Peptides against a protein of PDB entry 3NZW. Designs and how they scored, part 97

Target 1, 212 residues: chain A of PDB entry 3NZW
Amino acid sequence: TTTLAFRFQGGIIVAVDSRATAGNWVASQTVKKVIEINPFLLGTMAGGAADCQFWETWLGSQCRLHELREKERISVAAASKILSNLVYQYKGAGLSMGTMICGYTRKEGPTIYYVDSDGTRLKGDIFCVGSGQTFAYGVLDSNYKWDLSVEDALYLGKRSILAAAHRDAYSGGSVNLYHVTEDGWIYHGNHDVGELFWKVKEEEGSFNNVIG
Target 2, 222 residues: chain B of PDB entry 3NZW
Amino acid sequence: QFNPYGDNGGTILGIAGEDFAVLAGDTRNITDYSINSRYEPKVFDCGDNIVMSANGFAADGDALVKRFKNSVKWYHFDHNDKKLSINSAARNIQHLLYGKRFFPYYVHTIIAGLDEDGKGAVYSFDPVGSYEREQCRAGGAAASLIMPFLDNQVNFKNQYEPGTNGKVKKPLKYLSVEEVIKLVRDSFTSATERHIQVGDGLEILIVTKDGVRKEFYELKRD

## One batch from the design tools (peptide; made by RFdiffusion4, then SolubleMPNN)

Design b2_p17_4_s2 (from b2_p17_4, 11 letters changed)
Fold by OpenDDE base, seed 1:
Structure b2_p17_4_s2 (fold): chain B 212 residues (1-212), chain C 222 residues (1-222), chain A 17 residues (1-17)
Amino acid sequence: as target 1 above (212 residues)
Amino acid sequence: as target 2 above (222 residues)
Amino acid sequence: MKIFRPPYKDYVFALAE
């Protein structure tokens, strides 16, 4: 798995791969590793598939309850804290989760929290999470700027996941790409790695380690 | 040390068509290398045009299916006989599975039916309740033998238009019921040849807007 | 058991296939 999110002048980019594995078995190439909690809030998934799917869906319910009770959208801080508190209660029970809660509120602006099943909760500008995270960081860190255009930021997110998919055997399938703004998240499509790789290679002149 | 789980083998397969879905399973029940039964159905009509199979440890599978059937019943009681949608069924099954997160049902679960738009739907579950809607899925003992075949024949993976130098993928299209049944039969006959835990009989449940139809085919009895 | 492979934790509950 490779998931990433980063803040920039245009909001937040979220990009994830779509491969699920069971040992050496590729269980799926088409898994959705982003949960759309609400129109302004996304959650990413790494770790146990069921743990992430179940509890982030649960989180969505909690966020909706907050909205109903408080008559305003939940903050990214509060949403991430709910999840963090939940997984912390299960600490030692064997949950496996590496998540990013990404969203926009007027109060906070564009915000990213990292939450994992070890109880870690971090606010930050850039996170890559999963077995391919170091590969993604290699591309992302070398090209990241706060002042990226939306187009460049989207490409950078996509390109970083592609790099990870190339090098990490546990990452692949496709890239799901999101842009989060003050108006909410925008889905920027599913990009099959098989096609995307060759396109990027040709256009950039990159991936010269591969002959073709 | 006591092992609470058994493995009764078998294989199941779901394929979604445009306006239908199929869920098939062999009828062999086995422990290790000893055949317990040559005809033990493992694919079930659960009502509301939903078919279900939970393959692996039969005791767990049967328990899960029974719980789901009961869930369907109570859904009707609580919601004025409203039809349970396939997506809602999938969510419900997730909760059934995840409810035993720390002592899981040792099964691979697949359900098939029609979505609310009348399109074929197949959902697959891992033992603890992760699920995904897919066009096809194999589960059980011979899943590793069948799934790559389905990738190629249902989703046309690694197939390209002739004369395009591999630049144009074979276009995706829905398969007919007849074509799907052929694929299912070929899958199971092939799996039977190469896996001792698959064989004896093949039961196919076909879900359409008109209901659930059942077909049976003999497999090798070796 | 399906995994979205994390770098920090490795656990598998898989059916015998």
Scores: peptide ipSAE 0.255, ipTM 0.785, DockQ to the pose 0.083
Fold by OpenDDE base, seed 5:
Structure b2_p17_4_s2 (fold): chain B 212 residues (1-212), chain C 222 residues (1-222), chain A 17 residues (1-17)
Amino acid sequence: as target 1 above (212 residues)
Amino acid sequence: as target 2 above (222 residues)
Amino acid sequence: MKIFRPPYKDYVFALAE
């Protein structure tokens, strides 16, 4: 798995691969590793697929309850804290989760929290999470700027996942790309790695370790 | 270390068509190298045009299916006999599976039916309840033998239009029920040849708007 | 299939790693 999220002047970019594995077996190439919690909040999945899918869906329910009770959308901080508190209760039980909760509220602005099953909760501007995270960081960190255009930011997210998909055997399939703004998240498509790789290679003159 | 699980082998396969879905399973039940039964059905009509199979440890599979059937029953009681949609069924099954997250049902679960638009739907689950809607999925002992075949023949992976120098992928299209049945039969006959835990019989449940139809085919009894 | 663990697996690294 490779997931990433970063803040920039235009909001948040979220990009993830879609491969699931069970050991050496490729279980799926089409996993949705972004959970659309609500129109304004995204969760990412790394680690145990069921753990992330179940609890982030549960989180969505909690967020909806918050909205009903408080007559206001939940903050990203509060949403991530709910999840963090939940996993903390299960500490030592064997949950496997590496998640990012991403959203944009008027109060907070664009916000990203990292939450994992070890009980860590971190707010930050840039996170890559998964077995391919270091590969993604290599590309992301080298090209990241706050002042990126939306177009460039989207490309950077996509390109970073592609790099990880190339080097990490546990990442691949496709890139799912999101842009989060104050008005909510916008889905920017599913990009098959097989097609994307060759396109990027040709356009950039990159990936020269592969002949073709 | 204590291992409470058995493995009863077998294989299951789901394929979604445009206006139908198929869920198939062999009827062999085995422990290690001993055939317990040559006809032990593992694909079930659960009502509301939903078919289900949970393949792996049969005791767990049966328990899960029974729980789901009971869930369907109570859904009707609580919601004035409302039909349970396939997506709601999938969510319910997730909760059944994840409810035993720390002592899982040792099964690979597949359900098939029609979505609310009348389109074929197949959902697959891991032992702890992660699920995905897919066009096809193989589960069980010979899943590793069948799934690549389905990738190629259902999803047309690695197929390209002739004369395009590999630049144009074969377009995705729905398969007819006849084509799907052929693929299912070929899958299981092939799997039977290469896996000792698969064989004896093939039961196919076909879900359409008209209900669930069952077909049975003999497999090698070796 | 993995017993008592999710069969669908990927690795999560700590940020400090």
Scores: peptide ipSAE 0.025, ipTM 0.772, DockQ to the pose 0.072
Fold by OpenDDE base, seed 3:
Structure b2_p17_4_s2 (fold): chain B 212 residues (1-212), chain C 222 residues (1-222), chain A 17 residues (1-17)
Amino acid sequence: as target 1 above (212 residues)
Amino acid sequence: as target 2 above (222 residues)
Amino acid sequence: MKIFRPPYKDYVFALAE
């Protein structure tokens, strides 16, 4: 798995691969590793598939309850804290989760929190999470600037996941891409790695370690 | 060593068509290398045009299916006989599975039906309740033998238009029910040849807007 | 509660090793 999120002048980019595995078995190439909690809030999934899917869906319910009770959308800080508190209660029980809660509120602006099953909760501008995270960081850190255009930022997110898909056996399938703004998240499509790789290689002149 | 689980073998397969879905399973039930039954159905009509199979440890599978059937019953009681949608059924099954997160049902679960738009739907589950809607899925003992075949024949993976030098993929298209049945039969006959835990009989449940139809075919009894 | 995992490979989104 490779998931990433980063803040820039145009909001937040979220990009994830779509491979699920069971040991050496490729269980799926088409799994959705982003949960759309509400129109302004996303969660990413790494670790145990069921753990992430179940508890982030549960989180969505808690966020909705907050909105109903308080007549205001939940903050990214509060949403991430709910999840963090939950997984902390299960610390040592064997949950496996590495998540990012990404969203926008008027109070906070574009915000990213990292939450994992070890009890870590971090606010930050850039996170890559998963077995392919170091590969993604290699590309992302080398090209990241706050002043990226939306187009360049989207490409950078996609390109970073592609790099990880290329090098990490546990990452692949496709890239799901999101852009989060003050108006909410926008889905920017599913990009099959098998096609994307050759396209990028041709256009960039990159991946010269592969002869095609 | 404490081991509350068994493995009763078998294989199941789901394929979604345009306006139908198929869920198939062999009827062999085995423990170790001994055949317990040559006809023990493992694919069930659960009502509301939903078919379900939970393959692996049969005791867990049966328990899960019974719980889901009961869930359907109570859903009707609580919601004025409202039809349970396939997506809601999937969510419910997730909760059933994840409710035993720390002592899981030892099963691979597949359900099939029609979505709210009348399109064929197949959902697959891991033992603890992660789920995905897919066009096809194999589960059980011979899943590793069948799934690559389905990738090739249902999703047309690694197939290209002739004369394009591999530049144009074979376009995706829905398969007819007859084509799907052929693929299912070929899958199970092939699996039976190469896996001892698969064989005896093949039961296929076909879900359409008109309801659930069952077909049965003999497999090798070796 | 006591955790008991069956001899089954879980479907996972792999984390960093």
Scores: peptide ipSAE 0.042, ipTM 0.789, DockQ to the pose 0.127
Fold by OpenDDE base, seed 4:
Structure b2_p17_4_s2 (fold): chain B 212 residues (1-212), chain C 222 residues (1-222), chain A 17 residues (1-17)
Amino acid sequence: as target 1 above (212 residues)
Amino acid sequence: as target 2 above (222 residues)
Amino acid sequence: MKIFRPPYKDYVFALAE
């Protein structure tokens, strides 16, 4: 798995691969590793697939309850705190989760929190999470700037996941790409790695270790 | 050391068509190298046009299916006989599975039916309730033998239009029920040849808007 | 971390830690 999110002048980019594995077995190439909690809030999934799917869906319900009770959308801070509090209660039980809660509220602006099953909760501008995270960081960190255009930021997110898919055997399938703004998240498509790789290689002249 | 789980073998397969879905399973039940039964159905009509199979440890599978059937019953009681949709069924099954997160049902679960638009739907589950809607899925002992075949024949993976130098993929299209049944039969006959835990009989449940029908085919009794 | 659908044995291992 490789998931990433980063803040920039244009909001938040979220990009994730879609491979699920069971040991050496590729269980799926089409898994959705982003949950759309509400129009302004996303959750990413890494670790145990069931743990992430179950509890992030649960989180969605809690966020909705907040909105109903408070007559206001939940903050990214509060949403991430609900999840972190939950997993912390299960600390030591064996949950496996590495998540990013990404969203926009008027109060906070674009915000990213990292939450994992170890009880860690971090606010930050850039996170890569998963077995391919270091590969993604290599590309992301080397090209990241706050002043990226939306187009460049989207490409950078996609390109970083592609790098991870290329080097990490546990990452691949496709890239699901999101842009989060004050108006909510926008889905920017599913990009098959098989096709994307050759496109990028040709256009960039990169990946020269592979002969077509 | 005590192992609470058994492995009863078998294989199941789901394929979604345009306006139908199929869920198939062999009828062999084994323990280790011993055949317990040559005809023990493991694919069930659960009502509301939902077909379900939970393959692996049969005791767990049966328990899960019974719980789901009961869930359907109570859903009707609580919601004025409203039909349980396939997506809601999938969510419910997730909760059934995840409710035993720390002592899981040792099964690979597949359900098949029609979505609310009348399109074929197949959902697959891991033992603890992760699930995904897919066009096809194999589960059980011979899943690793069948799934790549389905990738190629249902989703047309690695197939290209002739004369395009591999630049144009074979277009995706829905398969007819007849084509799907052929694929299912070929899958199971092939699996039976190479896996000792698969064989004896093949039961196919076909879900359409008109309901569920069953087909049975003999497999090798080796 | 990985998105995976491991068999029960992997979860048991995780719980045993």
Scores: peptide ipSAE 0.228, ipTM 0.788, DockQ to the pose 0.062

Design b2_p17_4_s3 (from b2_p17_4, 13 letters changed)
Fold by OpenDDE base, seed 4:
Structure b2_p17_4_s3 (fold): chain B 212 residues (1-212), chain C 222 residues (1-222), chain A 17 residues (1-17)
Amino acid sequence: as target 1 above (212 residues)
Amino acid sequence: as target 2 above (222 residues)
Amino acid sequence: MKIYRPPYKPLYFALAE
């Protein structure tokens, strides 16, 4: 798995691969590793598929309950705290979760929290999470700027996941790409890694370790 | 050391068509190297045009299916006989599975039916309740033998239009029920030849708007 | 309680530094 999220002048980019594995077995190439909690809030999934899918869906319910009770959308801080508190209660039980809660509120602006099953909760501007995270960071850190255009930021997110998919055997399938703004998240498509790789190689002259 | 889980072998396969879905399973039940039964159905009509199979440890599979059937019954009681949709069924099954997160049902679960638009739907589950809607899925002992075949024949993976130098993929197309049944039969006959835990009989449940029909085919009784 | 875990789909992650 490789997931990433980063803040920039245009909001948040979220990019994830879609491969699920069971040991050496590729269980799926089409997993949705982003949960759309609400129109303004996304959760990413790494670790145990069921743990992430179950609890982030549960989180969605809690966020909705908050909205009903408080007549206001939940903050990214509060949403991430709910999840963090939950997983902390299960600490030692063997949950496996590495998630990013990404969203936009008027109060907070674009916000990213990292939450894992160890009870860690971190606010930050850039996170890569998964077995391919180091590969993604290599590309992302080398090209990241706050002042990226939306187009460049989307490409950078996509390109970083592609790098990870190329080097990490546990990452691949496709890239799911999101842009989060004040108006909510926008889905920017599913990009098959096989097709994307050759396109990028041709356009950039990159990936020269692969002879076409 | 005590192992609470058994392995009863077998294989299951789901394929979604345009306006139908198929869930198939062999009828062999084994323990280790012994055949317990040559005809033990493992694909079930659960009502509301939903078919279900939970393959792996049969005791866990049966328990899960019974719980789901009961869930359907209670859904009707609580919601004025409303039909349970396939997506809602999938969510319910997730909760059934994840409710035993720390002592899981040792099964690979597949359900098939029609979505609310009348399109074929297949959902697959891991032992702890992660689920995905897919066009096809193999589960059980011979899943590793069948799934790549389905990738190629249902999803047309690695197939290209002739004369395009591999630049144009074969377009995705829904398969007819007859074509799907052929693929299912070929899958199971092939799996039977190479896996000792698969064989004896093949039961296919076909879900359409008109309901569930069953087909049975003999497999090698080796 | 003893936890029994059959193989399931891991989406492996590493901790962020």
Scores: peptide ipSAE 0.024, ipTM 0.768, DockQ to the pose 0.104
Fold by OpenDDE base, seed 5:
Structure b2_p17_4_s3 (fold): chain B 212 residues (1-212), chain C 222 residues (1-222), chain A 17 residues (1-17)
Amino acid sequence: as target 1 above (212 residues)
Amino acid sequence: as target 2 above (222 residues)
Amino acid sequence: MKIYRPPYKPLYFALAE
């Protein structure tokens, strides 16, 4: 798995691969590793598929309850804290979760929190999470600027996941790409790694370790 | 260390069509190298046009299916006999599975039916309740033998239009029920040849708007 | 026994440092 999110002048980019594995077995190439909690809030999934899917869906319910009770959208801070508190209660039980809660509120603006099953909760501007995270960071850190255009930021997110998909055997399938703005998240499509790789290689003259 | 789980072998397979879905399973039940039964059905009609199989440890599979059937019953009681949709069924099954997250049902679960638009739907689950809607899924002992075949023949992976120098993928299209049944039969006959835990019989449940139809085919009894 | 080492479908991650 490789997931990433970063803040920039235009909001948040979220990009994830879609491969699931069970040991050496590729269980799926089409996994949805982003949960759309609400129109303004996303969760990413790494670690145990069921743990992430179950609890982030549960989180969505909690967020909706908040909105009903408080007549206001939940903050990204509060949403991430709910999840963090939950996993902390299960500390030692064997949950496996590495998640980013990404969203926008008027109060906070675009916000990213990292939450994992160890009880860590971090606010930040850039996170890569998964077995391919270091590969993604290599590309992302090398090209990241706050002042990226939306187009360049989207490409950078996509390109970073592609790098990880190339080097990490446990990442691949496709890139799912999101842009989070004040108006909510926008889905920017599913990009098959097989097609994307050759496209990028040709356009950039990159990936020269592969002949073709 | 105590191992509470058994493995009863077998294989299951789901394929979604345009206006139908198929869920198939062999009827062999085995422990280690001993055949317990040559006809122990593992694919079930659960009502509301939902078929279900939970393959692996049969005791867990049966328990899960029974719980789901009971869930369907109570859903009707609580919601004025409303039909349980396939997506709601999938969510319900997730909760059943994840409710035992720390002592899981040792099964691969597949359900098949029609979505609310009348389109074929297949949902697959891991032992702890992660689920995905897919066009096809193999589960069980010979899943590793069948799934690549389904990738190629259902999803047309690694197939390209002739004369395009590999630049144009074979377009995705729905398969007919006849085509799907052929694929299922070929899958299981092939799996039977290469896996000792698969064989004896093949039961196929076909879900359409008209209900659930069952077909049975003999497999090798070796 | 198919030892599905839970979780069956790991997505794998490491703590970001």
Scores: peptide ipSAE 0.028, ipTM 0.770, DockQ to the pose 0.110; fails the geometry check
Fold by OpenDDE base, seed 2:
Structure b2_p17_4_s3 (fold): chain B 212 residues (1-212), chain C 222 residues (1-222), chain A 17 residues (1-17)
Amino acid sequence: as target 1 above (212 residues)
Amino acid sequence: as target 2 above (222 residues)
Amino acid sequence: MKIYRPPYKPLYFALAE
């Protein structure tokens, strides 16, 4: 798995792969590793598929309840705290979760929290999470700047996941790409790694470790 | 050390069509190298045009299916006989599975039916309740033998239009029920040849808007 | 209480810190 999110002048980019594995077995190439909690809030999934899917869906319900009770959308801080508190209650039980809660509120602006099953909760501008995270960081950190255009930021997110998919055996399938703004998240499509790789290689003259 | 889980072998397969879905399973039940039964059905009509199979440890599978059937019953009681949609069924099954997160049902679960638009739907689950909707899925002992075949024959993976130098992929299209049945039969026939835990019989449940139809085919009994 | 966990679909997480 490789997931990433980063803040920039244009909001948040979220990009994830879509491969699920069971050991050496590729269980799926089409997993949705982003949960759309609400129009302004996303959760990413790494670790145990069921743990992430179940509890982030549960988180969605809690966020909706908050909205109903408080008559306003939940903050990214509060949403991430709910999840963090939940997983902390299960500390030692064997949950496996590495998640990013990404969203926008008027109070916070574009915000990213990292939450894992160890109980760690971090606010930050850049996170890569998963077995391919180091590969993604290699590309992302090398090209990241706050002043990226939306187009360049989207490409960078996509390109970073592609790099991870190329090097990490446990990442692949496709890239799901999101842009989060004050108006909410925008889905920027599913990009098959097989097709994307060759396109990027040709356009950039990159991936020269592959002859063709 | 006590192991609460057994492995009863077998294989299941789901394929969604345009306006139908198929869920198939062999009828062999084994323990280790012994055949317990040559005809133990593991694909079930659960009502509301939902078919279900939970393959792996049969005791867990049966328990899960029974619980789901009961869930369907109570859904009707609580919601004025409303039909349970396939997506709602999938969510319910997730909760059934994840409710035992720390002592899981040792099964791979597949359900098949029609979505609310009348399109074929297949949902697959891991033992602890992660699920996704897919066009096809193999589960169980011979899943590793069948799934690559389905990738190629249902999703047309690694197929390209002739004369395009590999630049144009074979277009995706829905398969007819007859084509799907052929693929299912070929899958199980092939799996039976290469896996000792698969064989004896094949039951195929076909879900259409008109209901659930069942077909049975003999497999090798070796 | 013993926790039994069969293999499931891991998305392989590593701590980002």
Scores: peptide ipSAE 0.037, ipTM 0.784, DockQ to the pose 0.112
Fold by OpenDDE base, seed 3:
Structure b2_p17_4_s3 (fold): chain B 212 residues (1-212), chain C 222 residues (1-222), chain A 17 residues (1-17)
Amino acid sequence: as target 1 above (212 residues)
Amino acid sequence: as target 2 above (222 residues)
Amino acid sequence: MKIYRPPYKPLYFALAE
């Protein structure tokens, strides 16, 4: 798995691969590792598939309850704290989760929190999470700037996941790409790694270690 | 070391068509190397045009299916006989599975039916309740033998248009029910040849807007 | 409560080791 999120002048980019594995078995190449909690809030999934799907869906319910009770959208800080508190209660029980809660509120602006099953909760501008995270960081850190255009930022997110998919055996399938703004998240499509790789190689002149 | 789980073998397969879905399973039930039954159905009509199979440890599978059937019943009681949609059924099954997160059902679960638009739908589950809607899925003992075949024959993976030098993929298209049944039969006959836990009989449940139809075919009894 | 892991592996989104 490779998931990433980063803040830039145009909001937040979220990009994830779509491979699920059971040991050496590729169980799926088409898994959705982003949960759309609400129109303004996304959760990413790494670790146990069921743990992530179940609890992030539960989180969505808690966020909705907050909106109903408080007549205001939940903050990214509060949403991430709810999840963090939950997984902390299960600490030692064997949950496996590495998640990013990404969203935009008027109060906070574009915000990213990292939450994992160890009880860690971090606010930050850039996170890569999963077995391929180091590969993604290699590309992302080398090209990241706050002043990226939306187009360049989207490409950078996609390109970083592609790099990880290329090097990490546990990452692959496709890239799901999101842009989060004040008006909510926008889905920017599913990009098959097999097709994307050759396109990027041709356009960039990259991946020269692969003879096409 | 105490192991509360058994493995009763078998294989299941789901394929979604345009306006139908198929869920198939062999009828062999085995423990270790001993055949317990040559005809123990493991694919069930659960009502509301939903078919379900939970393959692996049969005791867990049966328990899960019974719980789901009961859930359907209570859904009708609580919601004025409203039909349970396939997506809602999938969510319900997730909760059933995840409710035993720390002592899981040892099963690979597949359900099939029609979505709210009348399109064929197949959902697959891991033992603890992760789920995905897919066009096809194999589960159980011979899943590793069948799934690559389905990738090739249902999703046309690694197939290209002739004369394009591999540049144009074979276009995706829905398969007819007859084509799907052929693929299912070929899958199970092939699996039976190569896996001892698969054989005896093949039961296929076909879901359409008109309801659930069952077909049965003999497999090798080796 | 003792966690029993089924022989069938659950689906996993691989984490960094």
Scores: peptide ipSAE 0.328, ipTM 0.817, DockQ to the pose 0.127

